Peptides against a protein of PDB entry 4GMN. Designs and how they scored, part 326

Target 1, 375 residues: chain A of PDB entry 4GMN
Amino acid sequence: RYANITLLALVTLASIGTDFQETLVKGNQGSRESPISAADEEWNGFDDADGDAMDVDQKSSSGEDQEEDYEEIDVKEDDEDDDDDSITSEMQADMERVVGADGTDDGDLEDLPTLRELIQTAVPQLIRLSNLPIDSDESLTIQSHALSALNNISWTISCLEFANGENANIHNAWYPTAKKIWRKTILPILEADSADLKLATQVTSLAWAVARVLHGETPTDGNPHRKFISLYHSSKQQAGGNSNSIEEPEDPFQGLGVKCIGVVGSLAHDPAPIEVNREVGVFLVTLLRQSNNVPPAEIVEALNQLFDIYGDEELACDKEVFWKDGFLKHLEEFLPKMRTLTKGIDKRTQPELRTRADEALLNLGRFVQYKKKHA

## One batch from the design tools (peptide; made by RFdiffusion4, then SolubleMPNN)

Design b2_p30_5_s3 (from b2_p30_5, 18 letters changed)
Fold by OpenDDE base, seed 5:
Structure b2_p30_5_s3 (fold): chain B 375 residues (1-375), chain A 30 residues (1-30)
Amino acid sequence: as target 1 above (375 residues)
Amino acid sequence: SAQSEAERKALRIIDELRRKRAKEWWEKLE
């Protein structure tokens, strides 16, 4: 009984996170004149499969009420306040400059009560549920649903613009919670080194959503970028051996390889350590060099990550990595290959992949031209 | 799945933001 209620609650939270995405995006667009055309793709909800009314035969078995004393698992919050003072006093001072003199925006979400309850009440419980000992199929199911709910909430928040102090209240409320998701949910699952590709895909989706907000401020403990690069390579080795069993997701952008690229790309943004940025940059450029053996969707994501990481010439990574390691030459040499790759995608069978590849090709030409002008 | 849909919706928005940023780079080229 409790399992079914917990599962229903988690499914409901995952649904709320999805519905809230549409509401937040529409609400934030109301302040921005740019009409994102609402493609009213009707969310085809759960097909109400006609569940035959199982006649619950009321067998009145008078089983003794063993009051199972639910030992309150006193999860001692070891408040290891690891004051990760990773916010340099300069970054804090620059945040204080962008936040106008009324320091009252302490992540107060009074205007967004649903988002407040999601961040402050639901997410901490979902983190706990994602960390349950896996001792049964039930605990595995609970973890999977908790990860799905965290994913939907995190992706929803990652759609908000936080540049130039926009949505600062939401950012300030989310930032510590996002770090907690990373440290308490993502890292432990990555360290468990599970051969479960489903779990790996779920945690990598969540990690991408979280890292899309935290960027280079994502905790670097245990070199997570290397774990995701390793996961990328491991996923390719497993797919190559069993040609029959890993149904490539119908959506090429939902592949574990794309998700791994998205995570490591996000982790490499400023203020990431230059060594982390370099390792990720070299990984991404290596995918372009090996493009004949890389799915087109992964190439599109790798290009977009390279543009996002190295698009600002004022960042330390531009001088210390992009120019120093000669990335422009690799991008320029890739431009003809990208034209061939993009033209090889059938617009009729893969319209989204073709559109995103045409955009990435256009941006690659522009980016190469930009970098050549600023050389 | 609801998870795949939330991620797909997010990726579309991210692609729109990337298009906006790519316009800003183009304007810096003129």
Scores: peptide ipSAE 0.356, ipTM 0.863, DockQ to the pose 0.743
Fold by OpenDDE base, seed 4:
Structure b2_p30_5_s3 (fold): chain B 375 residues (1-375), chain A 30 residues (1-30)
Amino acid sequence: as target 1 above (375 residues)
Amino acid sequence: SAQSEAERKALRIIDELRRKRAKEWWEKLE
């Protein structure tokens, strides 16, 4: 089971690495420089070479039209089994190693060269690209691609188990980079207070992926939990006015509201400051109280975050927030509402949402019972 | 989008982890 999750994370990483390479190659093809042949050329990032614009003299050499006789290569449709050639042999070897790696405490990815290069070389460049001044549609496109790549990498790494010292090498390598993504990419975009919901969605997805690894150790500079709570509320106000323009994501769990809940929930984990935990906990419990006006997917995520935050009775937030602020009562009062909400989801039209809601309802009953026994 | 797919893949894995933790809470109830 763990091996399959790690393999899926790594296959996702490989597909991300490949899509990332393709995205970088395609992004760089917009600049007129020579086609980087798809094989071995290390993407030497934008060195700020102040290279003087050499006057390329337009020698108009009239090259003769050689009619190259395109021999019709009778491409036999061999049933190329679409062996997804996207996974490099090195990525595949890294996948096998991550599945087998005993958590060596060394933050050295010596045994994971592809992952090392992704974290140490690729991510820093993506952070730079995500921080470009937005002065053109091109700059906006580059930022969007960089955010997408950072999102994909961050989500993939967030799939690894880091509890109990598992994957400590990867965690230790990723942790400083994740903080760098947070401080250099996420915070500046959040502070710009852009009305761009697409950008807000991208940065919130990235923030969720990063915060899922950093938890309460996520940098608290500028109270990011409040920014994401504000973004949640702002997104609801905008959706209410322009019913025509925001295509609700076909997937209910891809909504900005779900992402905001995921971020703030992750930020509230131990060792988050108790007041951060309280503000997030109150926000989440308030969503449950207002559930009649909240999308089912957001309720599912809010429940899951509450379980993840308050599932450990040994944590300071259990005593100082959960019990002190009377959250158990609100969860118990929400049980019948959750049953109604879950039953209202059509299994035929929204099978995933229904399954996740059924699981969240089951867990809510269990969680309430657990907390009552351990009161 | 590739971004949406990576997030969806990750969220499925997260849901599996949540199912494990929820089992551990249930085992603490027995």
Scores: peptide ipSAE 0.318, ipTM 0.848, DockQ to the pose 0.498
Fold by OpenDDE base, seed 1:
Structure b2_p30_5_s3 (fold): chain B 375 residues (1-375), chain A 30 residues (1-30)
Amino acid sequence: as target 1 above (375 residues)
Amino acid sequence: SAQSEAERKALRIIDELRRKRAKEWWEKLE
């Protein structure tokens, strides 16, 4: 009985975190409706001009147009206004305030009561539930749901812009809590060295969401970047055995490898210790060098992390790692491989992967040109 | 799963933000 109520509450908190994210997205779109003229610059793909006009005279066989009179089944959309009352009017009002508020420097959430209760009341309980002794399948289920709720809340907060002092109140309230999630939930689970791939995936997703806000200020205790690099390599060794789960085409960006890359990339941002940055940068560049054996989604994420880490020439890591360790040469040598990889992705079967790969390829070309101009 | 969906939604927002930052970065180089 108590376990079922706790489970239901955790599922509800996980759903609330998802709905909160949707409301944030909608609110951020509404405030950005300054008319950026849709310059439909049709990205005219490179006209590879070598289309040999093979005149295949395929005879137009006049197949009879059987007008199958598809009776319009007037499916009455019963507008069941399922008022999915899941978004409380208070949550919506908090989201509208988050999007509209000039970030007051004070870490005061007085004007954001729902977000305050999530951070101050719910998250500390979820951290406690994620640290229960695993003595039964019920305790494992509770941990999994607590991690799911923490993940959804953390991802939602990670979608806020905190650059230039934006949302400073939310950042200041979240920052100590994010460090607590890292130290009390993420690190203990990583140190337990569980063979549970599901748990490893859940904790790595949570770690990525948390590290996207903390960046290089993520606690360096126990060298977490090395633990996630180790987890990346271990995940590749395990996946080689069970090729037979024809589960639904797993979203290639939901793989544990992508999540590990996202975590370690986020951990390497300024003000990370230069040696942490170097170890991560070398790991990411090594993936590009070994790209023949790396899933395309992991290559896309590794490129994006390299751009995010080394995009600013004023950062110490640009001089001390990027230039010093010769990363530009490796990126330039990878350009033709990335073109081949991207062209090899079928737009019909993997449209999202293709779009993200095309974007990463474009950014790689531009990034290499930029770095050459600023050398 | 609800977790996978929340992450996937977040990753799309991240990609949009990254695209915007990349555009702003390139516009400063021209």
Scores: peptide ipSAE 0.353, ipTM 0.858, DockQ to the pose 0.805
Fold by OpenDDE base, seed 2:
Structure b2_p30_5_s3 (fold): chain B 375 residues (1-375), chain A 30 residues (1-30)
Amino acid sequence: as target 1 above (375 residues)
Amino acid sequence: SAQSEAERKALRIIDELRRKRAKEWWEKLE
């Protein structure tokens, strides 16, 4: 009876975190009536006109034009406007305030009562529940739900812009709590060295969400970047040995490998110690060098992390790691491999992966050109 | 799962920020 109430409460907290995320996203899109015209700027692909037409004169025969009438399967976009009317008037008011708030820097969430209660009341209880002794399947279920709720809250908060002092009140309220999640939930689970890949995936998702806000200010206790690099390698070894099809997550970006890359990339941001940055940068560049044996989604994430880490020339890691360790050469040498990799992704079966790979390829070209001009 | 959905939504926002940064790099090349 008590367990069922606890589980229901955890599921409800996980749902509130997702609904809050949706409405923050919708609210941020509504105030950005700057037409991001879908510039369908036709990617005027550079006409590689200079493909020497080797005139292979293979004359082979006139097979008849069977006009197979491809019935245009009118995929009715069922706009299931799931008007999930579950958005409370208080949640909607909090969301309108988050979009409009000239945030006072004092970490005061007086104007955001729902978010305040999530951070100050709910999260400390979720941290406690995630740290319970695992003595039963029920305790394991409670931990999993607590991690899911912490994940959803943490990802929701990671959607907020905190650059240039934006949302400073939320940042200041979240920051000590995020460090507490890291030290009390993430590190103890990582140090337990559990063979449970589900738990490892959950804690790594949470770690990524938390590290997306803390960046290089993430607690360095126990060298967490090395733990996640180790977990990355261990996950690859386990996938090779047990032919139990761990159902490849339908979404290639939900894989444990992608999540590990996301965590370590986030941990390497300024003000991370230069040695931590170097170890992560070398790890990411090594994935690109070994790209033939790395899933495309992990390559996309590794590129994006490299751009996020080394995109600012004013940071110490640009001079001390990127230029000193010759990362530009590795990125330039990877360009033709990335083109081949991206072209090898079937647009019909993996449209999202193809789109994100095309974007990462474009960004790689731009990034290499940028770095060459600013050398 | 609700967990994977929250992460996917966040990753979409991150990809928009990455697109913006890539535009800024291009503008610095002109």
Scores: peptide ipSAE 0.356, ipTM 0.864, DockQ to the pose 0.686

Design b2_p30_5_s4 (from b2_p30_5, 20 letters changed)
Fold by OpenDDE base, seed 5:
Structure b2_p30_5_s4 (fold): chain B 375 residues (1-375), chain A 30 residues (1-30)
Amino acid sequence: as target 1 above (375 residues)
Amino acid sequence: SSQEEAEKRALKIQWELRKKRQKEWWEKLE
């Protein structure tokens, strides 16, 4: 009975995360002349205008107080305060400078009570449920639903713009929680080295959503970029061997390979350690060199990650990796291959893939031209 | 699935945002 209620609650939380994303997208469409320009506005929460506030009608059904003694699983939070004080004093000073408006330094979500409850109340419980010992099909189902809920919440938050101090209150509230998801949910599942490709796909989707906010500030403990690179290679070996290829998702951008590229690309952004950036950069450039055997969607994602990582010449990775490791030559040599690849995509059967490939090709030409001008 | 839908929507928003930022970045280079 409890299992069914827990599963229903987790399915409900996953649905709330989706509905929250829909509301965010609709709210942004209502406020600006173009739905694209609205994504750069500070999300002022749910406008109460549509009175379908999810009145979580806490109908306290006065069902009898069966004080079922929920044994407090005294999960001793070993407060291993691994104060990874790796927040450089410069990052603290820049955070203090962005926060140096009115001194609600705590990510005060007073104006965003639903989002506050999602981040502060729901997510910690979902982390716990995702990290339960797997001893039954029921515990595996609970983990899968907890990961689904965390995924939907994390992807929704990753739709916000946080550049230039936008949504700083949401960022500040999410940032520690995102790190907690990474350390307590993502890393343990990656370390378990499960042969379950479904679980690997779920955790990689979640990792991508989290890494799209944390970027190079994602914890580097245990070299997670190498784990995702290994998962990328393992996923390719399994797809090549069994005729029961897990049906590649109908959307080519939902493939595990694309997700792995999205994660490692996000992990390699500044301020990531230069060696992490190098290993990821070499991985991405190697995909371009091997493009004849790489799905077009993975090439599109790998190009976009390379542009996002190496687009700024002021970053240490530009000098220390991009120029030192000769990436420009590989990108220039890839231009004619990308033109052929993009032209090979049927606009009728794969319209989105073709549009994204046409864009990535355009940007590759511009990026090569830019880097040649700044050489 | 709701998970695939959430990811697909977020990736679509990311794609539109990236397109905008890349346009602005390229306009600064011309």
Scores: peptide ipSAE 0.330, ipTM 0.852, DockQ to the pose 0.794; fails the geometry check
Fold by OpenDDE base, seed 4:
Structure b2_p30_5_s4 (fold): chain B 375 residues (1-375), chain A 30 residues (1-30)
Amino acid sequence: as target 1 above (375 residues)
Amino acid sequence: SSQEEAEKRALKIQWELRKKRQKEWWEKLE
């Protein structure tokens, strides 16, 4: 009975975290009616003018305009108003306030009571539940659900912009809690060195969500970047040997390798120690050099992390790592490989992966050009 | 899973936010 109530409560907290995220996404879309959509159309790439105009005689086959009368199938959208009353009016009001709040510097969540209770009351309980000794299948189930709830909450909070002092109140409330999740949940699980790839995937997803807010301010105790790099390599070794490969997630971006890259990339941001940044940067650049054996989604994530880490020339890591370790050369040498890799992704079978790869390729060209101008 | 959905949604938002930061690199290229 108590176990079932605890599980139900954990499932409910995981759902609340998801519903809160969905409401954040909807609210943040509504406020962004600024026409950013129009500017993406006109950046016609540089015409590489050296396309020899092969005069392919377009034989004008006058295909007869068969006006196929598309019968307007009046798909009655049965708006099943699934009034999933799961999102309380208080959660909606909190979300509207989060989207509309000019970040007052006061770390007070007085105006965000649901978010406050989630961060201050629910998360500390989830941390405790995630740290239960695994002595039974029930304890493992409780841990998994607690990690899922922490993941959903942490990912939800990571959807907020905290740059330039935005959402400072939420950031200030979350920051100590995020560090607590890291120290109390993530590190102990990583140190337990469990062969459980499911648990490793859950904790790595949570770690990525937390690290996306903490960045280089993530606690460096025990060199967590090396643990995630080790986990990355271990996950690749296991996938090659046992036919019990955890079914590669249908979504290539849900892979443990992508998550590991996302974590270590996030950990390497300023103000991370330069040596942490270097080790991560070298890891990421090494993935690009070994790209023939790396899933395309991991390459996309590795590129995006490299851009996010080294995109600012004012940061100490630009001079002390990027330039000093010759990363530009490796990125430039990777451009033709990335073009080949991206072109090899079928748009029909993997449209998301292709889109993300096309963007990463575009950004790689741009980033290389940027770094060459600012050398 | 709700966990995968939360991650997917957040990664989608991050992707949109990256497009904004990329604009800053373009402005630095001019």
Scores: peptide ipSAE 0.330, ipTM 0.858, DockQ to the pose 0.747; fails the geometry check
Fold by OpenDDE base, seed 2:
Structure b2_p30_5_s4 (fold): chain B 375 residues (1-375), chain A 30 residues (1-30)
Amino acid sequence: as target 1 above (375 residues)
Amino acid sequence: SSQEEAEKRALKIQWELRKKRQKEWWEKLE
């Protein structure tokens, strides 16, 4: 009885976190030239027409091209405006305020009562539930739902821009709570060294969401970057041994390997200790060197993390790690491999992966040129 | 799952933010 009420409450909190995210996404579409609507603008791939067409003198035999009129299946996106009236007027009002508020620096969430209650009341309870002794399938289910709710909340908050003092009130309210999630939920689960791949995936997703806000200010106690690197390697060893199809998530970007890369990349951002940055940077560059044995989605994430970590020349890690450890050479040597990898992804079967790989390839070329100009 | 959706949405937003930062690298290359 109590467990069912707890589970219902956890599902409700996970839903509220999702509805909040949806409303933030919709609200950002209405107020700014939606950076998200520009995602649905087909990136007209520049026809790099500078393919030196080697004149293969293939004598065109004049076969009558029957123009099979491929009827453009006009997939009517049924805008099922499922106006799921699930968004309370209070939640919607909080969302409109988050999109419109010049964030006052005071860390006061008076104007955001739902978000305040979520951060100050709900999250501390979810942290407690995630730390219950696992003595039954019921306690394991409660932990999983608590981790799911913490994940959704943390990912939603990670959608907010905190650069340049934007949303400072939310950042200031979240920051101590995010550190508490890290120390009380993430670290204890990582230290328990469980062979449970589901739990490892859940905690790694949560760790990534939290680390996307905390970056290099994430607590370094017990070298968590090394634990996630170890988890990355362990996950590859387990997948190779048991032909039990734990169905690789249909989305290649939802894989535990991608999540591990996302976590360690985020942990390596300034003001991370230079040694943490170096260990992560070497790990990421090593994935590129070993790319023949690495899933394409992990390569895309590793590249994006390298760009995010080493994109600023004013950071100590640029001089002390990127230049000192010769990362530019490894990126240059990887360019032709990335072109081959990207071209090997079928646009029909894996359109998202191909688009993300094409972008990562373009950015790799640009990043290498940038770093060469600023050498 | 709601968890996967929350992660996917957040990663989509991050991807758009990366495109903006990349434009700044181009402007520094000119």
Scores: peptide ipSAE 0.323, ipTM 0.852, DockQ to the pose 0.724
Fold by OpenDDE base, seed 3:
Structure b2_p30_5_s4 (fold): chain B 375 residues (1-375), chain A 30 residues (1-30)
Amino acid sequence: as target 1 above (375 residues)
Amino acid sequence: SSQEEAEKRALKIQWELRKKRQKEWWEKLE
């Protein structure tokens, strides 16, 4: 009875985090010209004119047209205005303020009471629940739901812009809590060395969400980047052996490998220690060198992380790692491989993966050209 | 799962935000 109420509360907190995210998305779409409507602009790919049309002689086999009269089930799109009554008027008002607020330097959320209660009251309880000793299937279920709720909250907060002092109040309120999630939830679970791939996936997703806000300010205690690199390699070894591997998520970008890359990439951003940056940069560049055996989604994420880490020439990592370790050469040598990889992705079966690969390829070309001009 | 949906939504937002930032970054590189 008490367990079921706790689980229901955790599921509800996870849902609230998702609904908050969805409304932040809708609010950001309403206040700025929705960049999402521009996603359907067919990027007319570069006319590679040299497509020798091999005339495959389609032999006209005259199969009989059975006109199966598919009754057009006029599925009335009932625009069920899912007035998802799940969003309280107070939550909606907080979300509208988050989308519109010039961040005050005050690390207080006095004007954002729902977000304040989420960060200050709910998250510290979720951290405690995620760090309970696992002694039963019930405790494991509670941990999983607590991690799910922390994940949804952390991902939602990670959708906010914090660059240039935007949302500084939310950043300042979240920052100590995010560090606490890292130290009290993420690190202990990573140190427990559990063979549970589901738990590893949940904690890595949470770690990515947290690291997307903390970046190089993520606690370096116990070299967490090495733990996630180790987890990356371990996940590849396990996927090859057991046919009962957890079904690879239908979305290639939700794979544990992508999550590990996202975490370590985020950890390597300024002001990360140069040696942490170097170890991550070498890991990412090594994935590109081994691209024939790496899933395309992981290559896309690795490229994006490399661009985000080394895009600023004023950062110490540009001189001390990017140039010093010769990363430009590896990126340039990878460019033709990326073209082949991207062209090999079927637009019909994997449209999102293809679109993200086409973008990463474009960016790689531009990034290489940029770095060559600034050499 | 709600977790996968939250991550997918956030990664989609990130992708759109990254496109915007990368566009702004490239406009600074021209």
Scores: peptide ipSAE 0.319, ipTM 0.849, DockQ to the pose 0.843

